# Peptides against a protein of PDB entry 9GMZ: the designs that were tried, part 216

Target 1, 343 residues: chain A of PDB entry 9GMZ
Amino acid sequence: TGFPLELLTRPATERLAYFENYTVAHPRLKEVYEILMRTIAEPAGASFIFVYGASGVGKTTLRLRVEQKLTELALPKLESDRARVPVVGIEAIAPESRYFNWKEYYTRALITLEEPLIDHKFDYGVRGISRDNFGKINVESKVVAPALRRALENALIHRHPDVFFVDEAQHFGKVASGYKLQDQLDCLKSLANMTGILHCLLGTYELLTFRNLSGQLSRRSVDIHFRRYCADSPEDVQAFKSVLLTFQQHLPLAETPNLVDHWEYFYERTLGCIGTLKDWLKRVLSDALDREATTITLKDLQKRALSVAQCQKMFKEIQEGERQLSETEADVQNLRSALGLGA

## One batch from the design tools (peptide; made by RFdiffusion4, then SolubleMPNN)

Design b2_p22_5_s4 (from b2_p22_5, 10 letters changed)
Fold by OpenDDE base, seed 1:
Structure b2_p22_5_s4 (fold): chain B 343 residues (1-343), chain A 22 residues (1-22)
Amino acid sequence: as target 1 above (343 residues)
Amino acid sequence: MVEELAKEIERETEELNRELAK
């Protein structure tokens, strides 16, 4: 069933909001969702989960869906345990300076952890952290990063989420030296160990740098590769066309546009990344609604497409990430062969 | 085959959205 036909009589803002809120459960999203949910339920002594994939593959959508599901599953327990938060999710911000801002990270994590209307007031044990009359956390400028870390550790122990999500986690790696990157990883490892809370880092293929830096992290981490759809796979091409058909049916326009016939152009400008595809269609839909257009044309698509130069840059980054993973898989096979384990 | 897979995706999407609306 396509979009509700009643939307055609609704304001442009409501029509756009419908499409924005519409999440396609495409095969790769479902697969990674199931793996991630299973890993969170049974971490088997892991302290970290790494979810890596291309920019625009849909990692944020995955995180949000898992957060919603974990919240739903926890509702019956939250009635009895008023201190518990089922899940906490934050987005890491690229530092303006050459150094990662831990003070900002800890502050944002604390705010997010305490945003639920939790009647249970927690004393952070740190002077200069207070709640206002609206329950919002206020952190005074005098509070230093080590004190905020202790406050976050105590809050995580007290609230005991099933998982702590950090989206765009590749921003931890944007430090000027390999030594500083190791320090960042040691800080995260220490936080996970001190709290006993499972951490899930979502990001681009730049997260592979973290995987390679610490042999100790590799022993306590689970890796999940969120793959794009590849044009060299007939199954992936069929899946990508099916996603286009689904979006085509859920664009709230008077005349259904033929997106599937242009699948090669959509693939060229999204590289098989469904998040990039959705964002593109959202921009085009917004333009069409502003013009009170009955449908979307190829010209409308071209107006909001990523440039060839942008696609070429993104594709190089994807190829480098996929190459690193392929080399790792080959290294595992070579190691197995060298150990006398059959390939 | 594309149409059948699209119907499956739509069904899975509806199921996922119904679980979130509860």
Scores: peptide ipSAE 0.333, ipTM 0.870, DockQ to the pose 0.834; fails the geometry check
Fold by OpenDDE base, seed 2:
Structure b2_p22_5_s4 (fold): chain B 343 residues (1-343), chain A 22 residues (1-22)
Amino acid sequence: as target 1 above (343 residues)
Amino acid sequence: MVEELAKEIERETEELNRELAK
């Protein structure tokens, strides 16, 4: 089983699109997907889900798959309740200033929540929010952040999504002071509490800084660690090789490249992150298709690989995140021991 | 083991894609 052989006669654009759209359900993705879906279905009083992991581990892929599944599951209900939106997903933008732009955040959330296909227009109760002739929300520049927040609260209550996704949520932490970070967290908490909508924050290990600042968040949050594959784990190495094998079978080339034999090189340049791997292979495939090549060579891979310096930087960031998690686990064990519960 | 796991991944991928195509 592999790519449809008919693709070999199709344009390079279609061949590339096939690979781009091909999502490998690798073990870590599946595991996190199942945990996340279960948590969304049964939040058990949680207001937040934190999904953290290395850059390029596949968090965006996870989000998109969950959004698709939640949409599918909601279809029967959406026929009866046209006001409902099953899921909302936004990407947090890195602040250009020392302050997080809440106005932009609320605006983007509103725009995303109010897709043109939603027939039920409701009044946001805020002047300067309108819909154009195409049903798209327009927010006038004069609308202030508190008004946009109220509009978003009303919209979230009315649309009642199962979850509100915020991707790249570490950008909330990119503020000049710990106090400002706490204020931002309190704003998010308030939004979740007032709307009753479960928030899922996806991001890098920098999200762990949010946990250190608010003991109250920890009580109402579920954590999901989206781990990379680790070379020190035989099981993870086997999984990583299996992913390589799957990708090589789904590269729409006349000759199947042998990626598995180069697994160590792939691991060295991806750090066990499947998103990074897919992006790399996509670039290499694009080059191969442009040259009408029959296969991919090691030389082709090397041309598009991340530099050693880039990998070293990424690895340091991963190690710091993994260390912080390990310390947290140790702290729990120490607490248990101190309580007499045993380690 | 690698091949077996790859087959499992492929099956799961197909299942995931079938669910999305409905």
Scores: peptide ipSAE 0.315, ipTM 0.864, DockQ to the pose 0.857
Fold by OpenDDE base, seed 5:
Structure b2_p22_5_s4 (fold): chain B 343 residues (1-343), chain A 22 residues (1-22)
Amino acid sequence: as target 1 above (343 residues)
Amino acid sequence: MVEELAKEIERETEELNRELAK
């Protein structure tokens, strides 16, 4: 078990690419993956799924794996329905201005939805939207946001994806007042309602503010918490060590480094977030490959670790998110108890 | 316990990666 030994004779670029593309199916990822896949298959009238968790917990990895699986499952149907797209996923961009750029959002969504591999060309009915010779969507600068929205609505209806993913969705709220945030959610809700397409928003604990702003969204949303591993849980510590053991076996180096012996240091600098861990190891691996090193040392790890100050900031954000969720869970339990319902 | 869980993670990872390589 481990990386293919043939990689040791391959270029550094291939060795790094192997590790970059290697996804550890850690227990929390698997759990959230299963919940998300079930929810997409049976949304039960939900228009939204919220997936929230710490930065670096692995939300983007989750999204990509779900997109791949949905694509695989749709392949037999795509042969008969060439207009269908099984899934669409975009990353929300942090606004440069005080306002979320809907024009850019709709443009990116259209470009992603209308991949050049789709033989069936759709007329969006909007002047200034065209396909180039490679089938890529081109949007002229003169096209206004309302026209792009209509084009996206039509495209989503025509392509009928099982889900529309928006990664880094906390960017809808970063600069918005609570009122502006509600307006953004109402726009998304309207898009979901008009198209009948399920939307999945992935982001940090800042997404909890979205959940609390609209009692209508709460009734039509499913919440999925992507938890980190906690050092105060023996089971989580064992899982985290097991992930380290798996990663050390999949670092394409001549000598297997002992990462598990340093688990406390890894935990200190990742806060139990596996995405942060993978990114750290990727940086260290890249450095090792550049030096043609046979293994990774503690000194190599220390060179590419997040600073204590960065970890403290990240931990404060995590604690606030976890606190808000704990309060919500307690409120639910109190309500159930007051109603005479069991736990 | 760590090794057993690591083996399970490895198995699940291999399954996940095989599905992606197709």
Scores: peptide ipSAE 0.309, ipTM 0.860, DockQ to the pose 0.761; fails the geometry check
Fold by OpenDDE base, seed 4:
Structure b2_p22_5_s4 (fold): chain B 343 residues (1-343), chain A 22 residues (1-22)
Amino acid sequence: as target 1 above (343 residues)
Amino acid sequence: MVEELAKEIERETEELNRELAK
C-alpha cells in the first residue's frame, strides 16, 4: 500500500511526476466514470452528454480516464481500421473577444483528431489544410470557419470516434448573449447530427444554462452530475477522509504526513472538490521536494491553500448550481405528481 | 470505515492504473 519506496531515492522530478500521474479513483469519480462509459457505449439515440459539476471536482481527470479506456477498448479494432480514432477530446478556451471563435475551435478539433501517428492520409476536401513532415496538421490562416467545419465533419465521419469531448464547455456561454449561445448550441447540435458522433460537454454548472436554452437539446441529451463531497453527508465526509488517507499514502515523502487529522481544513479550502485537493497537494509536494523536506507540515499546507475569499466565491458559484439542479428536480417531481405519475 | 473505503479506493485506483499500463 502506498507509493513505491524506490521513489525516495529518485530525483524530485520523478517523485513529483508520480504524484501528478496518480489518479485517486474516489467514489464520485468511479460512479460518474461508469455512467459516462455506459452512456458512450449505449447512447440510446442521444447526441449529447452533459457532465457538469463544480470547478476542481475532477472533470478533466474523468475525461482523460475515459479517453484512455476508450482507446484501450478500441485497440483491437484499430489494428483492422487504421483510419479510426477512438476518441477526440479538446478543451474549450475562453475567447478574448465577445464572440466565440469557431475557426479556432474547428482548427483545434482537427489538430486533436488527426494525431501524427495516423499514417492514413485523409483528404479533408479543404485547401489550406496540410500535414507537416512530422504528421502534424497545419491550417492556413486563409481557411475560413465554414471550410474548417466541413473538414471537421468529414474527419469525424471518416475517423468515427465513439465520442467527441469538449472540456471547459462553459466557455461557450461566457461571451454570448442568450441568443448567441443558442446559435452556438445549434451549431454543435448540427455538427453532432451531421456526423453521427456523440458529443460530451464537460463543464461547470454554467452548462445548465445551455440545457435550459434548448429544449431540443434536452430531448437528445444525457445529463451527468459530477457532485462534490458534501460536509452535511456523513457518507461524503467518510469518502473525503478516505481520499485524504489515500493521498497521504501516495505522497512520495520519507515521512507520511497526517492529512486525515486536518480533514476539516482540507474541506474548507477545497469545498469537497478532489481536483482542487490534488492540485493543492501537488503544489505543497513540489515545495517540499525543492527543500528536500522529509514530510509536509500544516504550515506548508497553509502556504499554498486557496484564500478564504477564493473559497467563498467558489462556494457561491457551487451553491447556485446545486440550487438550480435542485429546483429542476423538484419541478420534474411536481410535474410527475401533477400528472398522476409516482415520483 | 475510512480505512476500509481507502483500501477500496486504492484497489480501484490500482485497477484503473493497471488498465492504463497495458
Scores: peptide ipSAE 0.305, ipTM 0.858, DockQ to the pose 0.812; fails the geometry check

Design b2_p22_6_s1 (from b2_p22_6, 13 letters changed)
Fold by OpenDDE base, seed 2:
Structure b2_p22_6_s1 (fold): chain B 343 residues (1-343), chain A 22 residues (1-22)
Amino acid sequence: as target 1 above (343 residues)
Amino acid sequence: MRIEVDLEPYIEKLKEEEAKKA
């Protein structure tokens, strides 16, 4: 089934919004979703989940779908416990300085935990944290990071989310020294341990550097690799073509474009990353709707494609991440062999 | 084809686990 044909009579904004809100449940997304949901339900003493993969692979889509589902599952309990928040999700911000801004992180986390719809006013026990007339949290500039941490710890304990998501978590690794990186890991570990809240860090392959520095986190973490589709795998190529077929059916245009016949070009300019593909198609759809076009052409696609230079840079970053993971897997196999365990 | 990720099996499992903890 394609898009609702009624959309063809609707404004361009509604047509674009339909496509933006449409999610293809592609095999890799489904797999990672199932693993992540299972791990959140049964953390088995894990304090951290690491979800890593290429930029544009669909990590944000994964997060949003998990957040939606956890919210739906919690609804019956939220009616009885209005203080509970089922899930918290924030994005880590790249530090403007050589230091990660923990104050900003804690502030954003607190603001996200305190949705205006939560009737229960929690006292954070910290002066300078207030609610406005709309129930939104206001944090005064005078509040220091240690006080904000205590407020966040108390809020997380009180709200008891099933998981705390941190998107773009590789930004924790963007510090001037390995020592500071360890301190940041220890800070996150302490927050997870003190609150009892499972943390899920989503990021690019740069997150592996952060992950590898904490030998202590390894014992209490679950790793989830969100892989791209690879052109050297016939199954992955078929999955990628199926995604293109689904997208072409859900582009709200009068004439269905043939995306599948151009699959190699789509692969070349997305590296098998479905988020990158969706964003590209969104830009092209927007242009087509602005022109009142009946379809999209290869020329329209080319106009909004990433440059070859951008793709080459992204591909190098992917290859380095995939290499690091392969080396880690080989090291595990070598260790097992050295221990007399079968590979 | 809306590949609706049929999340129903997972929802049922969560409900069963909650029912065992109650």
Scores: peptide ipSAE 0.006, ipTM 0.278, DockQ to the pose 0.039
Fold by OpenDDE base, seed 5:
Structure b2_p22_6_s1 (fold): chain B 343 residues (1-343), chain A 22 residues (1-22)
Amino acid sequence: as target 1 above (343 residues)
Amino acid sequence: MRIEVDLEPYIEKLKEEEAKKA
């Protein structure tokens, strides 16, 4: 089924919002979603989940869909437990300095955790944390990071979310030396252990550096690889074409564009990353709506495509991540073989 | 100290968003 035809008579803003909110249930997203939901339901003593994959593979979309589903599943219980928050999700910010800003992280986490319309003023036991008249958390500049951490620990314990999401989690590591990165991981581990809350870190292949640095995290972590589609796999090519077919049906334009015939060009400029594809199509759709165009053309696509140089850079980062994972899989197989365990 | 959270407005908003998708 395509987009609702009634959208053709609606404002450009509503047409764009429809496509923005639309999610293609592509095979890799479905697979990772099912694994992640199962792991959240049955963490088996895990304190961390690492979800890693290419930039633009769709990690944020995955997070948002899991957050939505966990919220839906919690609704019947939330009527009886009005203190509970089913899920909390934040995006890690790239630090401006060589040090990760823990004060900002804790502040954002507290704000997000307290965003639910909460009638009752909770005393965080920290001077300078208050709620405004709209229930929004305000943190005064004088509040120090250790106090914010204690406030967050208390809030997480009392609200008891099923999972705490950190998107763009590679930002914990971008400027830290290996030692500083370990300290940051130990800090996160301590937060997870003190609260009993499962943490899910979503990010690029730079998260593999986090996984390798903490032998203690590896024992209490679950790894989920969100793979891109590969052009050397006939099944992946077919899945990618099917995604293009679905997107062309859900572009709220008077004439359905033929995206599938250009699948190689779409693959070249997205590297098989569906998030990159969706973002590209959003830009092109926005341009088409601004021009009151009936359809999109190859020329419209070319105007908003990533450059070849951008794609080459992204591809190099992907290849390095995929190589590291392949080596790890081979090491596991070699270890199993050396132990006399079957494949 | 229990954080008493009134989730009724949030639950109502979710129900309204679900009803708009139906």
Scores: peptide ipSAE 0.000, ipTM 0.274, DockQ to the pose 0.019
Fold by OpenDDE base, seed 3:
Structure b2_p22_6_s1 (fold): chain B 343 residues (1-343), chain A 22 residues (1-22)
Amino acid sequence: as target 1 above (343 residues)
Amino acid sequence: MRIEVDLEPYIEKLKEEEAKKA
């Protein structure tokens, strides 16, 4: 089934919002979703989940879907426990300096946990944290990072989320030295341990560097690789074409564009990353709606495509990440062989 | 915001793959 035909008579903003809110359930997204949901339900002593994959593979979409599902599952319990938040999700910000801004991280996490709609408000014993007339948390500039951390620890304990999501988590690794990177890991580990809250870090393959530096996190972490679709796999190509077919059916245009016939061009400019594909199609749809166009043409696609240079850069980053994982798999096989465990 | 995951294309594809293995 395609988009609701009634959208063709609706404003461009509503048509665009439909497509923005539409999510294709593709095989890799479903697989990672199922693994992540099982791991959240039964962490088995894990304190961390690492979800890594290419930029634009769909990690944010995965997070949002899990957040929705966890919220739905928690609804019956939220009636009795008005202090509980079923899930919390933040995006890590790239540091403007060579130092990660922990103050900003803790502030954003607190603001997210202490949303105005939560009926039960807590005092975390930190001066300079207040609520406005709408119940929104305000943090004064004088409040220091250690005080914000204590407030966040208390908030996480009282709100008891099933998981704490950190999107773009590779930004924790963007520090000036290996020692500082270890300190960042120790800070996150301490936060997870002190609160008992499972942390899920979603990021690019740069997150592998962060993960590999902590031999202690490895024992208490679950790794989930969110793979792109590969053109050398017939199954992956068919999956990618199926996603294109679904998107073309859900573009709220009078004439259904033929995206599938251009699958190679879509693959070339997305590297098999469905998030990149969706974002591209959103831009093209927006342009088409602004022109009151009946369909999308190849020329419209070309106008909003990533440049070849951008794709080449992204592809190098992907290849390096995939190589590191392949080497790790080979190392596991070598270790097993050395231990006398058959291949 | 109901983000509906349309699983239909994935389910149809799984059925096609199962039908090809049969």
Scores: peptide ipSAE 0.005, ipTM 0.353, DockQ to the pose 0.286; fails the geometry check
Fold by OpenDDE base, seed 1:
Structure b2_p22_6_s1 (fold): chain B 343 residues (1-343), chain A 22 residues (1-22)
Amino acid sequence: as target 1 above (343 residues)
Amino acid sequence: MRIEVDLEPYIEKLKEEEAKKA
């Protein structure tokens, strides 16, 4: 089924909002979703889940879908346990300095965990943390990072979410030295251990640096690779064409554009990343709606496409990440062979 | 599995509960 035909009589803002809120359930998203949901339900003593993949592969979409599902599953229990929050999700911000701003991280985590709609007020035990008349958390400038950490630890213990999501988690790695990176990891480990809350870090292939630096994290972490679609796989090409067909049917335009016939051009400018594809189509749809156009043309697509130089840069970053993972798989095979375990 | 989570009914229910508390 395509978009609701009634949208053609609706304002451009409503038509665009429909497409923005629309999510294609593509095979790779479904696979990673099922693995992540299973791991959250049965962490088997893991304290961390790492979800890594290309920029624009759809990690934020994955997070949002898991957050929605965990919330839905918790609803019957939340009526009896008003203190519980089913899931917490934040986005890590790139540091303005060579130092990660832990004060900002803890403040944002507290604000997200303690939404105004939570009837059960929590005492943080920290002077200078208050709620306004609208239930919004206010943190005074005098509150130091260690005090905010203790407040967050207590809040996480009290609210007991099934998982704590951190999107764009590669930003923890953007520190001036390897020593500081280890300190950041030890800080996160300590938070997970002190609270007993499972942490899920979503990020680009830069997140693999965290995997390699901590032999102690590896024993208590689950790794999930969110792969792009590859043009050398017939199955992946068919899945990518199916995604294009689905988007084609869900663009709220009077004439259905033929996206599938241009699949190679879409692949060239998205590298098989469905998030990049959706963002591109959103920009093109916005332009078409502003012009009251009946359809989308190849010229409209070209106007909003990523440049060849941008695609080449992104492709190099993807190839480096995929290479590092392939080397790790080869190292496992070499270790097995050296142990006398068959390949 | 299309997880079309329509949050509109939930947002409407929250608005109705807020309107009853006013």
Scores: peptide ipSAE 0.000, ipTM 0.250, DockQ to the pose 0.017

